# Peptides against a protein of PDB entry 8YVU: the designs that were tried, part 29

Target 1, 39 residues: chain A of PDB entry 8YVU
Amino acid sequence: PQLCYILDAILFLYGIVLTLLYCRLKIQVRKAAITSYEK
Target 2, 160 residues: chain B of PDB entry 8YVU
Amino acid sequence: TWLTVLKKEQEFLGVTQILTAMICLCFGTVVCSVLDISHIEGDIFSSFKAGYPFWGAIFFSISGMLSIISERRNATYLVRGSLGANTASSIAGGTGITILIINLKKSLAYIHIHSCQKFFETKCFMASFSTEIVVMMLFLTILGLGSAVSLTICGAGEEL

## One batch from the design tools (peptide; made by RFdiffusion4, then SolubleMPNN)

Design b1_p10_6_s2 (from b1_p10_6, 7 letters changed)
Fold by OpenDDE base, seed 5:
Structure b1_p10_6_s2 (fold): chain B 39 residues (1-39), chain C 160 residues (1-160), chain D 39 residues (1-39), chain A 10 residues (1-10)
Amino acid sequence: as target 1 above (39 residues)
Amino acid sequence: as target 2 above (160 residues)
Amino acid sequence: as target 1 above (39 residues)
Amino acid sequence: AVELLKKLAE
């Protein structure tokens, strides 16, 4: 049971980090699309 | 830039909030159906006794629905309504987290006091089950609060 | 313990999906950057 | 947004 809770914490943290990275990457894709449209 | 991103993802955040609310309601109903909380000794189910899964889910559902409607209709009055609902949902989420943390502390204290070495003992099993449910509810509440806060920031940015 | 494992499964699935989306988005950003450099 | 995500996932 303790290992399960630790795994939950790690997976939760991983999910938060991935969400933040996904948001940043989405912004980069949008910036790239805008730059491509201006050319 | 961050406000524009939040505005574009407002519907997604609203859907996430509704989903979180529905999961909280499902957990609440399952716990109420399987266990008679009134006959359980101690405060291991204090969050359920306080009715948090129900009123919290209602607040999150209303906030999510208003956010979706506000985004679709793009009306000023809906934006204000969504902002109000999201603010209320954020407060409710914060209160819910506090209640869940208190419940978690009580459940853990109960487990430590009774030296629950045998998982099959009724009291220890119930305390462990309560702890697991509270942790699940806590995660869902954090997700709901995150969505509500994001929607609140988005709405506040639109009012400026 | 069973609920913990269910949560782990959900979080794990969420993490996998986010990782795949992140990788795909990263590839798109790279392709956009290459296209911008060739112009 | 979900449909857009699906299109982006294609």
Scores: peptide ipSAE 0.426, ipTM 0.798, DockQ to the pose 0.130; fails the geometry check
Fold by OpenDDE base, seed 3:
Structure b1_p10_6_s2 (fold): chain B 39 residues (1-39), chain C 160 residues (1-160), chain D 39 residues (1-39), chain A 10 residues (1-10)
Amino acid sequence: as target 1 above (39 residues)
Amino acid sequence: as target 2 above (160 residues)
Amino acid sequence: as target 1 above (39 residues)
Amino acid sequence: AVELLKKLAE
């Protein structure tokens, strides 16, 4: 049971980090798309 | 830029909030149906005794629904209403997290005091079950609060 | 303990989905960058 | 949700 809770914490943290990275990457894609339209 | 991203994902966040609320409500109803919380001695189910799964789910559901409606109709009065509902939901979520943390501490203390080595002991089983449910509710509440705060920021950005 | 395993399964699935989305988005950023260099 | 997924795929 303790291992399960530790795994939950790790997976939760991983999910948060991935969400933040995904948001940053999405912004980069949008910026790249805007730059391509201006050219 | 962040506000623009949140605006585009507002409907998704609202749906996520409603879903989270429904899951919390389902857990609350199941626990109340299986266990007579009123007859359970101690603070193991303090969050349930406080009615958090019920009122928390209601607040999150209302906030999510108002956010979706506000986005779809794009009316100023609905935006303000959604902002108010999301703010209220955020406060409710924060209060819920506090209650759940207190419940978790009490449950863990109970397990420690009784040296729950025997899983089959009724009291230890109930404490363990409560701890698991509280942890799940904490995760759901954090997700709901995140969505509500995001929607609140988005709504505030639209008013500015 | 059973509920913990269910939560682990949900979080694991969420992590996989986010990872796939992140990879797809990263590929899109790379494609956009290549297109911008060719112009 | 499907439309959002399509937009994400674009």
Scores: peptide ipSAE 0.405, ipTM 0.793, DockQ to the pose 0.127
Fold by OpenDDE base, seed 1:
Structure b1_p10_6_s2 (fold): chain B 39 residues (1-39), chain C 160 residues (1-160), chain D 39 residues (1-39), chain A 10 residues (1-10)
Amino acid sequence: as target 1 above (39 residues)
Amino acid sequence: as target 2 above (160 residues)
Amino acid sequence: as target 1 above (39 residues)
Amino acid sequence: AVELLKKLAE
């Protein structure tokens, strides 16, 4: 049971980190698209 | 740039908030249906006794709905209303997290005091079950708060 | 303990979905960079 | 929600 809670914490942290990385990557894609359009 | 991204994802965040609220309501109703919290001695279910899954879910649902409506109609008065609702939802979420943490501490203390080595004792089982439900509710509340804060930032950016 | 495992399954699924979306977004960024380089 | 998912996949 303790291992399950540890796994939950790790997976939750992983989910948060991936969400932040996804948001940052999405911003980069949008910036690249804007730069391509102004050219 | 962050405001622009959040504005484009406002509908998604609103839907996520509503979904989180619905899940919280479902868990609350299931717990209330399976367990008679009023007959359980102690503060193990203090968050449920306070009605947090219900009023918290209502606040999150209203905030999410207002955010979606504000985005679709693009009216200034709706943006202000959504901002107010999201702010209220964020405060409610923060309060809910605090209550859940207190409940979690009490549940853990109960487990330690009763030396729950025998999982088959009804009291130990209920305490463990309560702890698990509180943890799940805490995660859902954190997700709801995150969405509400994001929507609040979006609304604040539109008013500037 | 059973609820903990259910939460683990949900978080794991969420992590997989986010990873797939992240990979797709990364490929899009690479394609955008290549298109910008050829112009 | 489905349209948002499609836009995200796009």
Scores: peptide ipSAE 0.431, ipTM 0.797, DockQ to the pose 0.107
Fold by OpenDDE base, seed 4:
Structure b1_p10_6_s2 (fold): chain B 39 residues (1-39), chain C 160 residues (1-160), chain D 39 residues (1-39), chain A 10 residues (1-10)
Amino acid sequence: as target 1 above (39 residues)
Amino acid sequence: as target 2 above (160 residues)
Amino acid sequence: as target 1 above (39 residues)
Amino acid sequence: AVELLKKLAE
């Protein structure tokens, strides 16, 4: 039981990190699209 | 387009594969050091008795290393070697998943048959521990297989 | 303990989906960069 | 890939 909770914690942390990276990447895509539209 | 993306992420996939292999090896060695698998019911630790954590980890490590080396040196002979290793690793990963699923089913069946309510009892504790380790190894194996398949597709595209 | 394993499965699936979405977004960023360079 | 990531982060 304790091992599954540890795994849950690791997977949860991984999910949070990926979500943050995804958000950053999405913002970069939007910035690139805006810059391309202004040219 | 997809092939180009896979080529660019080849090193990352290789590193992920090596990391997965190392984690599997660490778990295998820890389990073997703490538990004498030979004295435990074969159904609970069938994946360990088959030696999957060891040979699977070796295949994934070799595949990952070859993929990284192939990407860095960009040599035709290394690309072929990496393709072969990745294909072998993909097959090994698929076999490992099958073994782990069978082990998981047997472990769960054992817990159900013996009505394991007290997890501190030796047999029930071992079955529960085995189930947890097998689930972790299954997740790692799926990740390793995904990376190996991706690298195989990338290598096949370079040969065409 | 059964709830823990179910949570592990959900978190694992979430991690896979996020990884795929991240890869797709990264491809879009690269395509946008190439298009901007050709202009 | 790391260099490309650095360029994208700038």
Scores: peptide ipSAE 0.386, ipTM 0.796, DockQ to the pose 0.163

Design b1_p10_6_s3 (from b1_p10_6, 6 letters changed)
Fold by OpenDDE base, seed 1:
Structure b1_p10_6_s3 (fold): chain B 39 residues (1-39), chain C 160 residues (1-160), chain D 39 residues (1-39), chain A 10 residues (1-10)
Amino acid sequence: as target 1 above (39 residues)
Amino acid sequence: as target 2 above (160 residues)
Amino acid sequence: as target 1 above (39 residues)
Amino acid sequence: SVDLLLKLAE
């Protein structure tokens, strides 16, 4: 039972980190698209 | 840059807020239907006794709906209304988190005091169940607060 | 205990979906970078 | 949005 709660915490943290990384990557794609459009 | 990203995802955040609110409401109604919380002694279900799953869900639902309507109609009065609703939802979410944390602490203390190693005792089972539900509600409330804060920032940026 | 395992399953599924989306977005960034380099 | 991401992935 304790292992389940630990796993929940790890998976939750992983989800938050992935969401932040996804947002950063999305911004990078947009910046790359803008740079390509201005050239 | 962050404001522009939030503006583009405003509808998605509003939908997420509504879904979170609905899930919280569903959990609240299920718990109230299965357990007669009024007859349970102690502060194990203090968050439910306070009615947080109900009024919190209403605030988050209204905030999410107003955010979606504001984005679709793009009217100034709706933007202000959405900002007000999101601010109220953010306050409600913060209060809800506080209540849930207090409830969680009390539930954990109850489990430790009664040395609930054997889940066969009704009181220990109820305390463990309450702890699990409160943790789930806490996660949902954090998600709801995150969406409400994001929508508030987006709405504030549109007024500037 | 059962609710913990259900939450683990949901969080695990969410993590997999986000990982796939992140991988797709990373490939798009690489393609955009290659296109920008060839121009 | 998820739909926009799916369209961008195509």
Scores: peptide ipSAE 0.410, ipTM 0.797, DockQ to the pose 0.141
Fold by OpenDDE base, seed 5:
Structure b1_p10_6_s3 (fold): chain B 39 residues (1-39), chain C 160 residues (1-160), chain D 39 residues (1-39), chain A 10 residues (1-10)
Amino acid sequence: as target 1 above (39 residues)
Amino acid sequence: as target 2 above (160 residues)
Amino acid sequence: as target 1 above (39 residues)
Amino acid sequence: SVDLLLKLAE
């Protein structure tokens, strides 16, 4: 029971970190696309 | 393009594979130290009785190490060795997943048959604990297999 | 316990999907960077 | 690339 909750916590943290990284990368792609369109 | 991406992430995949292997070994060691698997009735710990956490972890560790070395030295013989090791690790991972799924089914069946309403009963507690460990091992094995397959594809692309 | 296992499965699937999306986004960023460099 | 991503994440 405790091991299951520990795994949930690890997977949850992993998901949050990946989501943040994905959001940052998506913002970078959008900025790059806007800069390319203005040139 | 996909092969180029895999090649650039080969070291990361190798490290992930080694880490997965080490975690599998740790789980195997903990289970063996806490529980006398030989005296437990049934096939609740069939994956541990088969020694999967040990031999599987060794294969994953070797394949990960060879992948890292191959990337660093960029030698043809190391690329072939890494490809062979990753292929072996992929086979081992697939076999491990099969063993773990069978163990999981047996553990769940045991819990169902004995109507484990009382968590504090020794047999039900052991079956539940086994199920939890097997699930964790299954997740780790899937991650290891994913890394091994990715490294195998990368190595095969380098030989072509 | 059963709820914990279901949560593990959902979080694991979420992690895989996010990893794939992250890889796709990373490839898009690289393609955008190459296109910007060639102009 | 992972190191670069970590640096960009700072």
Scores: peptide ipSAE 0.411, ipTM 0.803, DockQ to the pose 0.146
Fold by OpenDDE base, seed 3:
Structure b1_p10_6_s3 (fold): chain B 39 residues (1-39), chain C 160 residues (1-160), chain D 39 residues (1-39), chain A 10 residues (1-10)
Amino acid sequence: as target 1 above (39 residues)
Amino acid sequence: as target 2 above (160 residues)
Amino acid sequence: as target 1 above (39 residues)
Amino acid sequence: SVDLLLKLAE
């Protein structure tokens, strides 16, 4: 049971980090698409 | 277009907020129906006694609905309303997190003080159950707060 | 304890989905960068 | 957005 709560905390942190990285990457893809369209 | 993508993100965040609110409301209703919190000694269910699952769920639901409606109708007056609702939901979420953390600490302290080795005892079982529910509600509240803050930022960007 | 395991399963699934999406997005960024360099 | 991203990835 204690291990389950620790795992929840780790998975939660991992989810937050991945969400932030995904958002940053999504912004980069959008910028690249805009640059490609202007050319 | 980037505007269409942003609108889809707002809708997704709004749906997530409504879902979080509904889950919190369901948990609150189940706990209130199964347990008579008024007869439980101590502050193990302080968050429930304060009615957080109910009013918090209402605020999150309203915020999510307003965000979705604002996105679909593309009306400027609804954007301001959504921004206000999301701000209120963010404040409510922050307050809720604080209440839940306090409740969690009290529940854990209760378990440690009574040396609950046997979870079959009614008091120890109730304290353990409360702890589990509070942890789940804490996670849901954090997710709701994240969605509300994100929607607030998006709404503020649309006003500029 | 059962609720903890359910939460773990949900968070784990969320983490896997985000990882797959991140990988796909990363590949798209790389392809866009290569196309921009060739022009 | 996820569906759109999946379509753009194809």
Scores: peptide ipSAE 0.409, ipTM 0.799, DockQ to the pose 0.156
Fold by OpenDDE base, seed 4:
Structure b1_p10_6_s3 (fold): chain B 39 residues (1-39), chain C 160 residues (1-160), chain D 39 residues (1-39), chain A 10 residues (1-10)
Amino acid sequence: as target 1 above (39 residues)
Amino acid sequence: as target 2 above (160 residues)
Amino acid sequence: as target 1 above (39 residues)
Amino acid sequence: SVDLLLKLAE
């Protein structure tokens, strides 16, 4: 049971980090698309 | 740039809020239906006794719905309404997190004090179950709060 | 204990999905950057 | 955003 809770915490943290990174990448893709359209 | 991104993701955030609210409501309802929380010794289910799964779910649901409607109709009055609802939901989420943390601490303390090595004992089982549910609800509440705060920032940006 | 494992499964699945999406976005950003450099 | 993602994926 203790291992399960530790795993939950790790997976939750991983999920948060990935969500933030995904948001950043999404912004970058959008910026790149806009720049490509203007050229 | 951040405001633009948040605006584009308003619907997604609103849906996330609604889903989070529904899950919290479902868990609350199931727990209340299966367990008589009033007869459980201690403050293991303090968050449930406070009714957080219910009122929190209501706030998040309303906030999410208003956010979706506001985005779809793109009306100024809806934006203000959504901003208010999201602000209220953010406050509710923060309060909920606090309650859940307190509940979690009490549940963990109960497990420690009673040396709940045997989870098959009724009290220890209930404490463990409560801890698991509270952790799940805490995660969901954090997600809901993040969504509500994001929507609040987006709405505030639109009012400026 | 069973609920903990269920949560682990959900979080794990979420992490996998986000990782795949992140990888796809990263590839898109790289492609966009290359295209922008060639122009 | 989903529509945009689909367009970007094409």
Scores: peptide ipSAE 0.389, ipTM 0.802, DockQ to the pose 0.170

Design b1_p10_6_s4 (from b1_p10_6, 7 letters changed)
Fold by OpenDDE base, seed 4:
Structure b1_p10_6_s4 (fold): chain B 39 residues (1-39), chain C 160 residues (1-160), chain D 39 residues (1-39), chain A 10 residues (1-10)
Amino acid sequence: as target 1 above (39 residues)
Amino acid sequence: as target 2 above (160 residues)
Amino acid sequence: as target 1 above (39 residues)
Amino acid sequence: SVELLLQLAR
């Protein structure tokens, strides 16, 4: 049971980090698309 | 800008709040239906006794709904209403996290003090169950708070 | 303990989905960067 | 938006 809770914490942290990275990457894709459209 | 991204994801964040609210209500209802929290000794279910799953869920649900409506109708009065609701939801979420952390500490302390080596003892089982539910609620509350704060920032940016 | 395992399963699935989405987005960013460099 | 994500995913 202790291992399960530790795994939950790790997976939760991983999910948060991935969400932040995904948001950043999405912004980059949008910026690239806008730049390509202006050229 | 970050603000532009938040505006574009406002509906998604609102849906996330509503979903979080519904899950919190479901957990609260199930726990109240299965367990007589009033008869459970100790502060194992302090967050439930405080009614957090209910009032927190209501705040998050209202905030999410107002956010979605505000985005769809694009009316100034709805934007202000959404900002107010999201601010209130953010405060409620922060309070909820605090309550849940306190509950978690009490539950863990209870398990430690009673040396719950016998998992099958009713009190130890309830404490463990409470701990699991509180952890789930904590995760959901963090997600809800994140969405509410994001929506608050988005709404504040629209007012400026 | 059973609830912990259920949560682990949900978080794990969420992590996998986010990872796949992140990878797809990363590939798109790379393609956009290459296209911008060739112009 | 979700629609933009779907378009970008295509």
Scores: peptide ipSAE 0.392, ipTM 0.794, DockQ to the pose 0.165
Fold by OpenDDE base, seed 3:
Structure b1_p10_6_s4 (fold): chain B 39 residues (1-39), chain C 160 residues (1-160), chain D 39 residues (1-39), chain A 10 residues (1-10)
Amino acid sequence: as target 1 above (39 residues)
Amino acid sequence: as target 2 above (160 residues)
Amino acid sequence: as target 1 above (39 residues)
Amino acid sequence: SVELLLQLAR
């Protein structure tokens, strides 16, 4: 049971980090699309 | 800007908030129907006794629905209403997290005091089950609070 | 313990989906960068 | 939006 809770914590942290990275990457894609449209 | 990104994802955040609320409500109703919490001695189910799954789910559902409606109609009065609802939901989420943390501490203390080596003992089983449900509810509440705060920031940005 | 395993399954699935989306987005950013460099 | 992501994926 303790290992299960540790795994939950790791997966939760991983999910948060991935969400932040995904948001950053999405912003980069949008900026790249805007710059390509202005050219 | 972060504000523009959040504004574009407002509908998604609202849907996430509603789903989180519905899951919390489902867990609350299932636990109440199965365990008859009113007859359980101790503070193992303090969050359920306080009715958090019910009122928390209502606040999150209302906040999410108002956010979606506000985004779709794009009316000033709806934006203000959504901002108010999201602010209330954020406060409710914070309170819920506090209640759940207190419940979790009490449940863990109970397990420690009774040295629950025998899983099949009724008291130990209930304490373990409570701990698991409270942890799940805590995760869901954190997700709901995150969505409510994000929607609040979006609404505040639209008023500025 | 059973609920812990259910939560693990949900978080694991969420992590996989986010990883796939992140990879797709990263490939898109790379493609956009290559196309902008060739122009 | 998810739709925009799907369009960009095409």
Scores: peptide ipSAE 0.379, ipTM 0.790, DockQ to the pose 0.167
Fold by OpenDDE base, seed 2:
Structure b1_p10_6_s4 (fold): chain B 39 residues (1-39), chain C 160 residues (1-160), chain D 39 residues (1-39), chain A 10 residues (1-10)
Amino acid sequence: as target 1 above (39 residues)
Amino acid sequence: as target 2 above (160 residues)
Amino acid sequence: as target 1 above (39 residues)
Amino acid sequence: SVELLLQLAR
């Protein structure tokens, strides 16, 4: 049971980090698309 | 350049494989040191009896090391060797997943049959511990397989 | 303990999906950057 | 690499 909770904590942290990175990357794609359209 | 980015991705995947292999080896050695699997009744440690943590860890370690060496030396023979090792690691990972799923089914069946309401019973504790370790090993094996397949695709693309 | 394993499965699936989406988005960012450089 | 991800994040 303790190992399950440790795994949950690791997976949860991984999910949060990936979500933040995905959001940042999505914003970068939008900025790149806008810059390419203005040129 | 695109080639530099691909090489950096290969190194990252290789490191991931080595880390996965090391974690699998650590779990295998800890379980073998703490528990005498040969004296445990039932097939709750069937994956360990099959030696998967050991041979799987070796395959993933070799694949990861060869991928890193191939990237650093940029020799054609090393690229082919890395591709072969990654393919072998992918097959080993697939076999490992199958063994782990079978072990999980047996462990869950054991818990269900014995109605393990008393967590302090040695048999129920061992079955629960086995289930937890097998789940962790399954996750690590899936990550290792993903990295090995990715490296195989990258290596195949370089040969074309 | 049963809830812990269910949570592990959900978090693991979420991690895989996010990883795939992140890889796809990364490829899109690279394609957008190349297209902007050629213009 | 983690460094490349950090550079892309800046």
Scores: peptide ipSAE 0.402, ipTM 0.793, DockQ to the pose 0.138
Fold by OpenDDE base, seed 5:
Structure b1_p10_6_s4 (fold): chain B 39 residues (1-39), chain C 160 residues (1-160), chain D 39 residues (1-39), chain A 10 residues (1-10)
Amino acid sequence: as target 1 above (39 residues)
Amino acid sequence: as target 2 above (160 residues)
Amino acid sequence: as target 1 above (39 residues)
Amino acid sequence: SVELLLQLAR
């Protein structure tokens, strides 16, 4: 039971970090698309 | 800019908020159907006694719906309404987090005082179950608050 | 304990989906960077 | 957009 709560905390933190990284990557893809269009 | 990104994801944030609200309502309904909270001794279910899963879910649902409608119609009055609803939802979420933290502390204190080594004791089982539900509700409330705050920032940026 | 395991399952699934999406996005960014370097 | 994400998910 205690291990389950620890796992929940780790997975939750992982989810937050991945969400932030995904947002950053999405912004980079959008910037790359804009630079290719100006070209 | 960060504001343009938030504006583009406003619908997604609104949907997330509604989903969070629905999950909170489901948990509230399940707890009310399985347990008679009125007969449970102590403050283990204080958040449920306060009706947080219900009013919190309503606030988040309204905020999410208004945000989606505001994005689709792009009308000034809807933007103001969405901003107001999201602000109210943010306040409700903050209050909900506070209530849930207090409930969690009480539940943990109860488990510690009664030395709940035997999982099969009814009181210890209920306290553990309450703790688990409160933790889940806390996570959902944090997600809902995050979406509401993001939508509030987006709406405030549009008024500016 | 059972609710904890359900939450773990949901968070785990969410983490896997986000990881796959992140990997796909990262590959797209790399492909876009390579195409920009060849012009 | 969410629609683009859904299309990419297909």
Scores: peptide ipSAE 0.405, ipTM 0.792, DockQ to the pose 0.140

